# Peptides against a protein of PDB entry 5TUV, part 11

Target 1, 107 residues: chain A of PDB entry 5TUV
Amino acid sequence: KEVIDRLRYLKAEIEDLELKERELDQQKLWLQQSIKNVMDDSINNRFSYVTHEDICNCFNGDTLLAIQAPSGTQLEVPIPEMGQNGQKKYQINLKSHSGPIHVLLIN
Target 2, 107 residues: chain B of PDB entry 5TUV
Amino acid sequence: AQECQNLEVERQRRLERIKQKQSQLQELILQQIAFKNLVQRNRHAEQQASRPPPPNSVIHLPFIIVNTSKKTVIDCSISNDKFEYLFNFDNTFEIHDDIEVLKRMGM

## One batch from the design tools (peptide; made by RFdiffusion4, then SolubleMPNN)

Design b1_p9_3_s2 (from b1_p9_3, 7 letters changed)
Fold by OpenDDE base, seed 1:
Structure b1_p9_3_s2 (fold): chain B 107 residues (1-107), chain C 107 residues (1-107), chain A 9 residues (1-9)
Amino acid sequence: as target 1 above (107 residues)
Amino acid sequence: as target 2 above (107 residues)
Amino acid sequence: QLAKSFTLE
């Protein structure tokens, strides 16, 4: 029957898609591990930086803060609320657990 | 048939999810390429200069960039060990991660 | 309450 054949076809296709999705999940894991290995390499780590010029070329006309911190550092931006003087508070909270945070002013 | 329609909806859902995962995988590949290009650029530059850049002239990964108006007043409170930072802004700001910066750099 | 939260990696 036509309906039965369609059902069989759809079930088979869904099974193939399930396999494809699992394949992509595995590829993602491998790629993430590869990226980690590349970034953790001692030689690559030595040269993993950008310059002030690099940053200035990416942005214009504003005050720029470069915040360098260890992996795992937590960054929080609370919902803006009115301050004591009637001014809205815009905040960034940084918390590092493994090393110091370094801040540079760019322009 | 209702069952056929249910399976077709499921198939479409899976197809869209697979498409999203494929896009995410491509993004990771680009990130890896960008990082490798950055490292290669810096290695070559230091070889030509025959010296590393001054410590405070570069921003090491991982980092973020905070962008705000030049009129924005920024206050910063730092813990003794520099593990915790509190930034206060009197106006709005934007945050950009290192991945986005590398993209803007054309890496 | 947080509007945004990030973890550096």
Scores: peptide ipSAE 0.292, ipTM 0.897, DockQ to the pose 0.936
Fold by OpenDDE base, seed 2:
Structure b1_p9_3_s2 (fold): chain B 107 residues (1-107), chain C 107 residues (1-107), chain A 9 residues (1-9)
Amino acid sequence: as target 1 above (107 residues)
Amino acid sequence: as target 2 above (107 residues)
Amino acid sequence: QLAKSFTLE
């Protein structure tokens, strides 16, 4: 029957797609590890920075805070809520576990 | 017949997910290329200058950029060890990661 | 509770 043949075809295709997805997941894992290895290299790490000029060229007209922190640093932005005086609270919480956080102001 | 329809929906779902994962892999490759280009640029620049840039003139990866109006009042509370930061803004702000910055830089 | 949360990589 045509329906039976269609079912068989679809099931086989889905199985192939599952294999493809697992392959992509593995490739992502290896690529992420490769990126980490490149960034952790002593020579690359020495030159892994941007300048004030770089940032200013990317953004115009606003106050810019450059927050440099070690990998693993957690950043949280609470949902804005009304303060005691009726002003909304806009906050950023940073927590580092492996090193100090450095902040630069760019006008 | 109904089973065929269900499997076709499942197939389409998996195909779209695979497409998304392929796109994400391409993005990771571009990130790695951008980083390598950044390192190469900085190495060349320091060779020409015969010295590294001043420590406070550069932002080392990983970092984020906080963008807000020049009229925004920013308050910052810092822990003694500089591991914890609390930023308070009296108005809205935007956050950009280092990956986005490298993209804007054309790396 | 949080509008945005992520970890620096």
Scores: peptide ipSAE 0.282, ipTM 0.895, DockQ to the pose 0.946
Fold by OpenDDE base, seed 5:
Structure b1_p9_3_s2 (fold): chain B 107 residues (1-107), chain C 107 residues (1-107), chain A 9 residues (1-9)
Amino acid sequence: as target 1 above (107 residues)
Amino acid sequence: as target 2 above (107 residues)
Amino acid sequence: QLAKSFTLE
């Protein structure tokens, strides 16, 4: 009797959790669309940038590459492998489908 | 009893997913706020300067930052249409997206 | 194989 009651309780709770999860999924979708709308606004888009100073303040005095690319650009980092020089190969592959990629060196 | 245990595991799994989704929603909200603050800052700055910044002095969203040692040698191969980039590094590097940068900026 | 892969948004 106790086991049966526990089973019923758990099943009911799981059902409630499913509803909650769907609610969160809808909220996420709405928020993502909201962000997109804000970013796509002509005025906001005009001012959607950071400066060299901004970047330098965020990182140490290392070499910094700023890669600006269209939304949807794919970035891939292969697992490092030994190269012809006997050194590991560290690579970044970028692929854009909608526009050119721009790279800035920040010192 | 075994069925109860299975359902309890399922319950816990769903609870963890819900927790993760709640956290993701919070992050999205923060991203939107950060973006709005960035736009506001830039609009104000340009008003004060009475001119837009030079084109090569800013990085437009979306972007990523690659951070590596000053000693790192970087080689870049670019396709003719600039849609595909291959970066080769002789040492390790770090990648940071624009969202993380905005966080570091305190937006 | 890839160690890291993502799409810019």
Scores: peptide ipSAE 0.290, ipTM 0.897, DockQ to the pose 0.940
Fold by OpenDDE base, seed 3:
Structure b1_p9_3_s2 (fold): chain B 107 residues (1-107), chain C 107 residues (1-107), chain A 9 residues (1-9)
Amino acid sequence: as target 1 above (107 residues)
Amino acid sequence: as target 2 above (107 residues)
Amino acid sequence: QLAKSFTLE
């Protein structure tokens, strides 16, 4: 009886969880569309930028590169491997398909 | 008994997925708020200045920030059309997306 | 192969 009751409880709870998960999926979908619409608006797009001061305030005295590229630009960071000269290779590969990439040195 | 154990595993799996989705949804909400605040800030700033900022003084979304030591040597290879970039670092670096930057800015 | 891979959004 105890096992049977536990099974019944678990099945009912799983059904509730399934509904909750679907609800969250739908909410995410709608929110993503909303964000896209806001960002694609011509006026909002015009003002969607940060300044050098903004970036400097976010980070300490390190060298800072700002890489601006179109949405969909691919970024890859290979696992560091030993180079020919005995130095580990640290790389970033960028590939854009819809427009140019712009790089700014901040610090 | 075995069925009960299987359902308990399934329940736990679903609970973890729901928790992750709830967190992701909250992040999306914050992203939208941050973006709207950024746009409002910039619109107000340009109104006060009566002019837009110089093109090379701002970083338009989407972007990433790469920070590394001041001692790090950075080499960059660029394609003719600036669609492809290869960065080489002689030391470690960190990558931060525009979302994280907006968070650090307090947007 | 890759430590990190993503697309700008």
Scores: peptide ipSAE 0.289, ipTM 0.896, DockQ to the pose 0.938

Design b1_p9_3_s3 (from b1_p9_3, 8 letters changed)
Fold by OpenDDE base, seed 2:
Structure b1_p9_3_s3 (fold): chain B 107 residues (1-107), chain C 107 residues (1-107), chain A 9 residues (1-9)
Amino acid sequence: as target 1 above (107 residues)
Amino acid sequence: as target 2 above (107 residues)
Amino acid sequence: SIAKSFTLE
């Protein structure tokens, strides 16, 4: 009947959508690998930087820290908690496994 | 009837998820384009200057930008090998990744 | 609020 036909149609459509989603997942993986390959190219890597002026043009009026770190560097921002002196602590934790971290101060 | 309704909800859920994944793929494409444009810009700039920029004037990818008030006091603890960093702020801050910076630069 | 953690890529 009509209900049975509708059920069959919906099930078939959902199956098609599952295939589409898997296709998109594969495309994402491929594109991510492509980006990595482009960035890891020796010539591209040599010129993969922004200038002090670039950063200043993007932000104004504040203190800026430019933190350059190798890929895979872990960054953690804990939930702010009250310190012993009654002051909230705001913190960033960085841990690199493949090279040193470089910090530039922009005022 | 109830099963039809359940499947229609499922269909809609999958459609929205697919839409989100399509959008994410577009963002990755834009990231790759932005990176290529950045590299091209820097190559031309160095060609005109006949030399690379000073080391401390540029920030190599990957990086992050920490933005905080001019009045914020920042304390930093660094390991001997510069693999671990601990930043303490007495006020709030914002974090921006290199992808966002490239977007703001119009790459 | 929630703690934030990620890796640089």
Scores: peptide ipSAE 0.266, ipTM 0.893, DockQ to the pose 0.750
Fold by OpenDDE base, seed 4:
Structure b1_p9_3_s3 (fold): chain B 107 residues (1-107), chain C 107 residues (1-107), chain A 9 residues (1-9)
Amino acid sequence: as target 1 above (107 residues)
Amino acid sequence: as target 2 above (107 residues)
Amino acid sequence: SIAKSFTLE
């Protein structure tokens, strides 16, 4: 009897959780589209930038590269391997399909 | 009894997914807020200055920040159309996306 | 170290 009651309770709860998860999925899609619309707005796009000062305030003591690239640009960081000179190779590979990539050095 | 145990595992799995999705939604909301705040800040700043910033003084979204030691030697190979970049570092580096930067900026 | 691959958004 106790097991049967627990079984019934669990099944009902799981059904409720399924509904909740679908609700969250829809909310995510809506919000993602909302963000896209906001960012694609011409006025917002015009002012969608950070300054050198902004970046410097976020990081200190290092060499900083700012890489601006179109959405969809692919970034790859291969597993470091020993190079020809016996040094580990640390690499970043960038591939854009929709526009040029711009790099700024910030100190 | 075994069915109850299976359903309890399923229940827990769904609860964890829901929790993760709720967290992801919160992050998206914060991203949207941060972006709107950034736009508002920049718009106000340009109004006060009565001019836009120089083109190479700002980093337009989307972007990433790469930070590495000041002693790190960086080699960069660029395609003719600037659609492909290959960065070689002689030491480790970190990558941060624009979302993280906006968070660090307090947007 | 683990290889990383992602796209900018």
Scores: peptide ipSAE 0.262, ipTM 0.895, DockQ to the pose 0.715
Fold by OpenDDE base, seed 1:
Structure b1_p9_3_s3 (fold): chain B 107 residues (1-107), chain C 107 residues (1-107), chain A 9 residues (1-9)
Amino acid sequence: as target 1 above (107 residues)
Amino acid sequence: as target 2 above (107 residues)
Amino acid sequence: SIAKSFTLE
């Protein structure tokens, strides 16, 4: 029957899609590892920086704070709440587990 | 008929997931390309200058950029735990990661 | 331009 044929077709297609999804998952893992290897390379790491001019060209008209911290540093932005003086508190909490945090103020 | 409808819904769900994963994979590729281009740019620049940039003139990856109004008061404090840092703002701010910055740079 | 820079340790 037509319905039976449609069911058979859909089941076969879903099976193919499952294979495709697994393929994409593997490709993602491979690429993530590749990126990690490239960034961890000693030579690449030496040149993995941007200039203050680079940052200024990306943003204008505001105060820019650059925070460089080790990978794995915890970053938290609490929900704004009222302070003692009736002013909302806007915060960034950082917790580094491996190394210093470097801060630059850019105008 | 009901089974056919269920499978068609499942098929569509999987197609959408695959589409999303394909997009995410493309973003990872772009990230890798951007990083490689950054490294190449910096290597060439240092070769031409015959010297590395001054330590405080560059921002090493990984980093984040905080963008806020020039009128915003920024306060930074270190907790008793030397690994915890608190930034206080009296107004709203935006956070941008290094990946986004590289995109804005056209890398 | 750079206004301030420091390392928090």
Scores: peptide ipSAE 0.159, ipTM 0.892, DockQ to the pose 0.039
Fold by OpenDDE base, seed 5:
Structure b1_p9_3_s3 (fold): chain B 107 residues (1-107), chain C 107 residues (1-107), chain A 9 residues (1-9)
Amino acid sequence: as target 1 above (107 residues)
Amino acid sequence: as target 2 above (107 residues)
Amino acid sequence: SIAKSFTLE
């Protein structure tokens, strides 16, 4: 029957897609590890920075905070709630587990 | 049949996931390229200047950028070990990761 | 615990 044939075809195609997806997953993991290795290289790490000028050129006319923290630092932005003074609370919570956080004000 | 339709929906779902994963891989590649370009730029700049930049003039990766209006009041509370930060804003803000910054820099 | 507080403009 035509319907049976279509079902069989679709199931086979889905299996092929599953294989493709797993392949992509493996490639992603490999690439992520590659990036990590490149960034962890002593020479690359030494030069892995941006300047104040770089940041200023990316943003126009605002107060800019540069927050440098170790990888894995958790950043949370809670849903804005009304504060005690009636002002909405806009917050950023940062928690580092592996080192100090450094904050720079960029004008 | 209904089963055929269900499988076709499943197929389309998987195709979209694969497409998304392919895009993510491309982004990772671009990130790696951008990082390498950044390192190369900085190495060249320091060679020309015959010295490294002042410690507080650069932002080392990984980092985030928070931008808000110049009129925004920002309060920061810091823990003793500087592992936890609480930022309070009286107005909205934007957060940008280092990857986005590198993109804006044209790396 | 919070040990230091400051305001940025």
Scores: peptide ipSAE 0.159, ipTM 0.890, DockQ to the pose 0.045

Design b1_p9_3_s4 (from b1_p9_3, 8 letters changed)
Fold by OpenDDE base, seed 3:
Structure b1_p9_3_s4 (fold): chain B 107 residues (1-107), chain C 107 residues (1-107), chain A 9 residues (1-9)
Amino acid sequence: as target 1 above (107 residues)
Amino acid sequence: as target 2 above (107 residues)
Amino acid sequence: AIAKSFTLT
């Protein structure tokens, strides 16, 4: 009947979707490794930077901080809470384990 | 009937995951392309200038950009080794990763 | 990219 046919169809489709999802997972893994290899190349690493002009062209009228840190640096932004003086506190916590953090003020 | 409904829910869940994974793969591809274009641009620019840029004039990947109002007061606490940073803002801010910046640059 | 984890209100 209609229900039996629908069940058969759904089971077959779910099986196909499972295969598709595994395929996508594999593609992601390989692509991530490819990106890593490209970025870790010594020549590419030497030229992996942006300029102050680049940043200024992307943003306007604000105070801009550029924070450069090694891969794996932890960044935490707590939910804003009331501060000691009664105003909300907005905070960024950075923790690096493999190298120093550099901060630049962009004019 | 209940089994059919359960499979419909599962099918929909899998379809949504697949859609998300496809989107993530597209972003990774664009990321790789943007990085390669950035490297090519910088390599050409340095060849034309016959020198590398000054060390403090560029922002090396990986980085983030924090933008906030010109009126925002920013306090920063830094560890001796510059491995730990604490930023306090008296108003809201936005965070943009290097991938987003490269997109805005048209890479 | 820096490993980011943040929640905002």
Scores: peptide ipSAE 0.181, ipTM 0.891, DockQ to the pose 0.146
Fold by OpenDDE base, seed 1:
Structure b1_p9_3_s4 (fold): chain B 107 residues (1-107), chain C 107 residues (1-107), chain A 9 residues (1-9)
Amino acid sequence: as target 1 above (107 residues)
Amino acid sequence: as target 2 above (107 residues)
Amino acid sequence: AIAKSFTLT
């Protein structure tokens, strides 16, 4: 009887957890759509930028490239392989389908 | 009982998934807040200056930051329409998305 | 086709 009661309790709790998980999934979708709407707003889009100073304050001592590209731009970083000169190849491939890519060197 | 043990394992797995989803949801909320704060900052700054920033002085979202050593040699190849870029590095690099940058900025 | 190539140092 005690085992049966425990089984019943666990099954009921798992059912509640299933409902909770689905609730969180729906909340995630809602929030993702909300973020998209906020970012796509014309006024917000106009002011959605950072400055060179902002970037420099976040990173120090190295070469910094800022790459601005449209949403959906394909970015690939191939597995490093040995080049013809005996050096490993470190590479970034970018391909945009909806607009130009802009690159800035940050001092 | 074996069945109780199996259900307890399942219960624990579901609890962990829920915890992960709750954390992901929190991150999305923080992203939205950071973006709104960025927009507010820039809007206020432009109002105070009574002018927009120069086109080449800002980096518009979405963007990525590539961080590499000052000694790293970077070769860039660009298509005629600027839709395709190929970057070659002679050493390792790090990539940071705009979300991470906003976090580092304290937005 | 690649229209521009440059090296950053």
Scores: peptide ipSAE 0.146, ipTM 0.891, DockQ to the pose 0.039
Fold by OpenDDE base, seed 4:
Structure b1_p9_3_s4 (fold): chain B 107 residues (1-107), chain C 107 residues (1-107), chain A 9 residues (1-9)
Amino acid sequence: as target 1 above (107 residues)
Amino acid sequence: as target 2 above (107 residues)
Amino acid sequence: AIAKSFTLT
């Protein structure tokens, strides 16, 4: 009796969880679209930037590269391997299909 | 019963997924808020200055930040159309997306 | 296409 009751309870709970998960999935998709719409708005797009000061306030003591690239730009960081000079290669490969990439050195 | 145990495992699995999705949803909400705050800040700043910032003084979204030691040598190869970039570093580096930067800015 | 190479230090 106890096991049967537990089984019924668990099955019912799992069904409720399935509904909750689907609700969250829908909310995620809606919010993602909302964010996209907000960012694609002409006025918002015009003001969607950060300054050198903003970046410097977030990081210190390092060389900083700001790489602006359109959405969908491919970024590849290969596994470091020994180069011809015996040094490990640390590399970033960027490829954009929808627009140019811009690089700024931040000091 | 084995069935009861199986359902309990399944329940826990679903609960964890739901928790993860709830966290992801909250992050998206924060992203949207941060972006709106950024836009508002910049609009106000430009209104007060009565001019936009110089084009090369700001980083437009979307972007990434690469930080590395000041001692790191960085070689960059760029295609003619600026659609492809190859960065070579002689030491390790870190990559941060614009979302993380906005968080660090307190947006 | 000729790639341009730059070194940032």
Scores: peptide ipSAE 0.151, ipTM 0.889, DockQ to the pose 0.040
Fold by OpenDDE base, seed 5:
Structure b1_p9_3_s4 (fold): chain B 107 residues (1-107), chain C 107 residues (1-107), chain A 9 residues (1-9)
Amino acid sequence: as target 1 above (107 residues)
Amino acid sequence: as target 2 above (107 residues)
Amino acid sequence: AIAKSFTLT
């Protein structure tokens, strides 16, 4: 009897959790759409940038590449492998489908 | 008894997923706030300066930052249409998205 | 066409 009651309770709770999870998923979608709308606004888009100073303040002592690419750009980082010269190769592959990619060197 | 244990494990799994999703929602909210703060900052700055910044002095969203040692040699190959980029590094690097940068900026 | 290449730092 105790086991049966526990099973019923757990099944009911899991069902409630499923509903809660779906609610959160919906909220996520709505929030993502809201963010997109805000970013796509003409005025907001005009001012949606950071400066070289901003980046330099976030990072120090390194070479910095700023890669500006349109939304949906694919970024791949292959697993480092040994190159022909005996050195590990570290790579970034970028592929854009909607526009050109721009690269800035930040010092 | 075994069925009860299985359901308890599943219950816990779902609870953890819900917790993760709640955290992700909070992050999205922070992203939206950070973006709005960025836009407000830039708009005010341009009003004070009475001009926009030079085109190559700013990094428009969306972007990523790649940081590596100053000693790292970076080779880049670009497609004719600049839609595909291949970066080769002779040493390790780090990648940071614009969201992380805005966080570091305190937006 | 062959991709253009350049080296940074």
Scores: peptide ipSAE 0.139, ipTM 0.887, DockQ to the pose 0.043

Design b1_p9_4_s1 (from b1_p9_4, 5 letters changed)
Fold by OpenDDE base, seed 1:
Structure b1_p9_4_s1 (fold): chain B 107 residues (1-107), chain C 107 residues (1-107), chain A 9 residues (1-9)
Amino acid sequence: as target 1 above (107 residues)
Amino acid sequence: as target 2 above (107 residues)
Amino acid sequence: LAKSFTLTK
């Protein structure tokens, strides 16, 4: 009887958790769409930028490149491999299909 | 007994997934807030200055930041249409997305 | 032809 009661309780709880998980999934989708709408707004888009100072305040002592590219731009970082001169190759490959890529040296 | 144990494991698995989804939802909320704060800051700044910033002084979203040592040599190859870029580094680098930058800015 | 440049600091 005790085991049966425990099983009944666990099954009911799992059912409630399934409902909760679906609720969270829907909330995520809603919020993602909301963010997209906010970012795609013409006025918001006009002011969606950071300054050189903003970037410099976030990082110290290094060379900083800012790469601005359209959404959907493909970014690939190949696994480092040994070059002909015995030096490992570190690479970034960028491919845009919807617009030009812009690169700025920040620091 | 075995069925009870199986359901308890399942319950725990679902609880952990729910916790993870709740955390992800919170991060999305913070992203939206950060973006709105950025837009508001920039709007106010431009109103006070009575002019937009120079085109090359700002980085428009979406963007990424690449940081590397000051000693790192960076070679860049660009296609004629600027749709394709190849970066070569002689040392390691780090990549940070715009979301992380906004977080570091305290937005 | 692709343009190439090197950044060094």
Scores: peptide ipSAE 0.129, ipTM 0.891, DockQ to the pose 0.037
Fold by OpenDDE base, seed 4:
Structure b1_p9_4_s1 (fold): chain B 107 residues (1-107), chain C 107 residues (1-107), chain A 9 residues (1-9)
Amino acid sequence: as target 1 above (107 residues)
Amino acid sequence: as target 2 above (107 residues)
Amino acid sequence: LAKSFTLTK
């Protein structure tokens, strides 16, 4: 009796959770599209930037590179391997398909 | 009994997914808010200055920030079309996206 | 030809 009741309860709850999950999925898609629309707006795009000061305020004590790249740019960080001189090789590979990449040295 | 246990596992699985999706949705909301705040800030700043910032003084979205020690040597190879970049570092580095930067800026 | 440069601090 108790097991049967628990089974019924769990099945009903799982059904409710499934509905909730679908709702969240839909909300995510809607919000993603909303963000895209906001960012693609010509006025918003014109003002969609940060300054050197902004970046410097976020980080300190390090060399900072700002890499401006179009959406969809591929970024690869290979597993560090030993280089020819016996030093670990740290790399970033960038490949853009839609536009040029711009690099700024911040500090 | 076994079916009950299986459903309890499934219930927990769904609850965790829902929790994750709720968190992701909240992050997207914050991203949109941060972007709107950034745009408003910049628009106001340019209105006050009566001019846009110099082209190379700002970093347009989307971008990433690479930070590394000030002692790190960075070699960069760039294609003629600027669509492909290869960075070599003699030490470790960190990568941060524009979303994280906006968060750090308090947008 | 690819251009190469080094950034140092």
Scores: peptide ipSAE 0.129, ipTM 0.892, DockQ to the pose 0.039; fails the geometry check
Fold by OpenDDE base, seed 3:
Structure b1_p9_4_s1 (fold): chain B 107 residues (1-107), chain C 107 residues (1-107), chain A 9 residues (1-9)
Amino acid sequence: as target 1 above (107 residues)
Amino acid sequence: as target 2 above (107 residues)
Amino acid sequence: LAKSFTLTK
């Protein structure tokens, strides 16, 4: 009897959780669309930038590169492996399909 | 009962997914707020200066930041159209997206 | 056809 009651309870709870998950999925989709609309607005787009000072204030003591690339640009970071000279290879590969990539040295 | 155990596992799995989705939704909300605050800041700054910033003095979204030690040697190879980039580092580096930067800026 | 450069600070 206790097992049967537990089964009934669990099944009912799982149904409620399924509804909650679907609700969250829908909210995510709407919010993503909202963000896209805001960012694609011509006025907002004009002012969607940060300064060198902004970046420098976020990071200390490092060499900083800013890579400005179109949305959808492919970024690949291969697993570090030994190079021909005996040092590990640390790489970033970028491929854009919709526009040029711009690189800035910040500091 | 085995059925009860199976449902409890399923319940826990769903709860974890819901928790993750709730966290992701909160991050999206913060992203939208941060972007709006950034736009407002920049509009106000340009109004006060009575001019836009020089083109190469700002970093337009979307972008990423690569930070590494000041001692790291960075070699970059680029295509003529600037659609392809290959970066080689002689040491480790970190990558940060524009969302993280806006968070660090307190937007 | 590619351009290469090295960045150091």
Scores: peptide ipSAE 0.128, ipTM 0.891, DockQ to the pose 0.039
Fold by OpenDDE base, seed 5:
Structure b1_p9_4_s1 (fold): chain B 107 residues (1-107), chain C 107 residues (1-107), chain A 9 residues (1-9)
Amino acid sequence: as target 1 above (107 residues)
Amino acid sequence: as target 2 above (107 residues)
Amino acid sequence: LAKSFTLTK
């Protein structure tokens, strides 16, 4: 009897958790759409940028590349493999489907 | 007894997912706030300067930052349409998205 | 043909 009651309780709780999870999923989708709308606004879009100074202040004095690419651009980092010279190859592959990619060197 | 244990594990799994989703939702909210703060900052700055920044001095969202050692040699291969880029590094690098940059900027 | 260049700081 006790085990049966516990089973029933757990099953009911799991169902409640499923409902809660779906609610959170919907909230996430709504917020994502909200963010998109805010970013796509003409005024916001005009001012949606950072400066070279901003970037330099965020990182140490290393070489910094800023890659500006359209939304949806795919970025792949293959597992490092040995090159012809015996050195590991560190690579980034970028593929855009909606527009050109722009690269800036930050000094 | 075993069935109860299985359901308890499932319950805990769902609770953890819910917790993660709640955290992700909070991060999205912070992202939206950071973006709004960025826009406000830039709008104010341009008003004070009475001009927009030079086009090559800013990085428009969306973007990513790649940082690597000053000694790292970076080779870039670009497709004719500039839709595909291949970066080769002779050493390790780090990648940071615009969201992380905004966080580091304190937006 | 892809264009290639090298970037260093």
Scores: peptide ipSAE 0.135, ipTM 0.893, DockQ to the pose 0.043

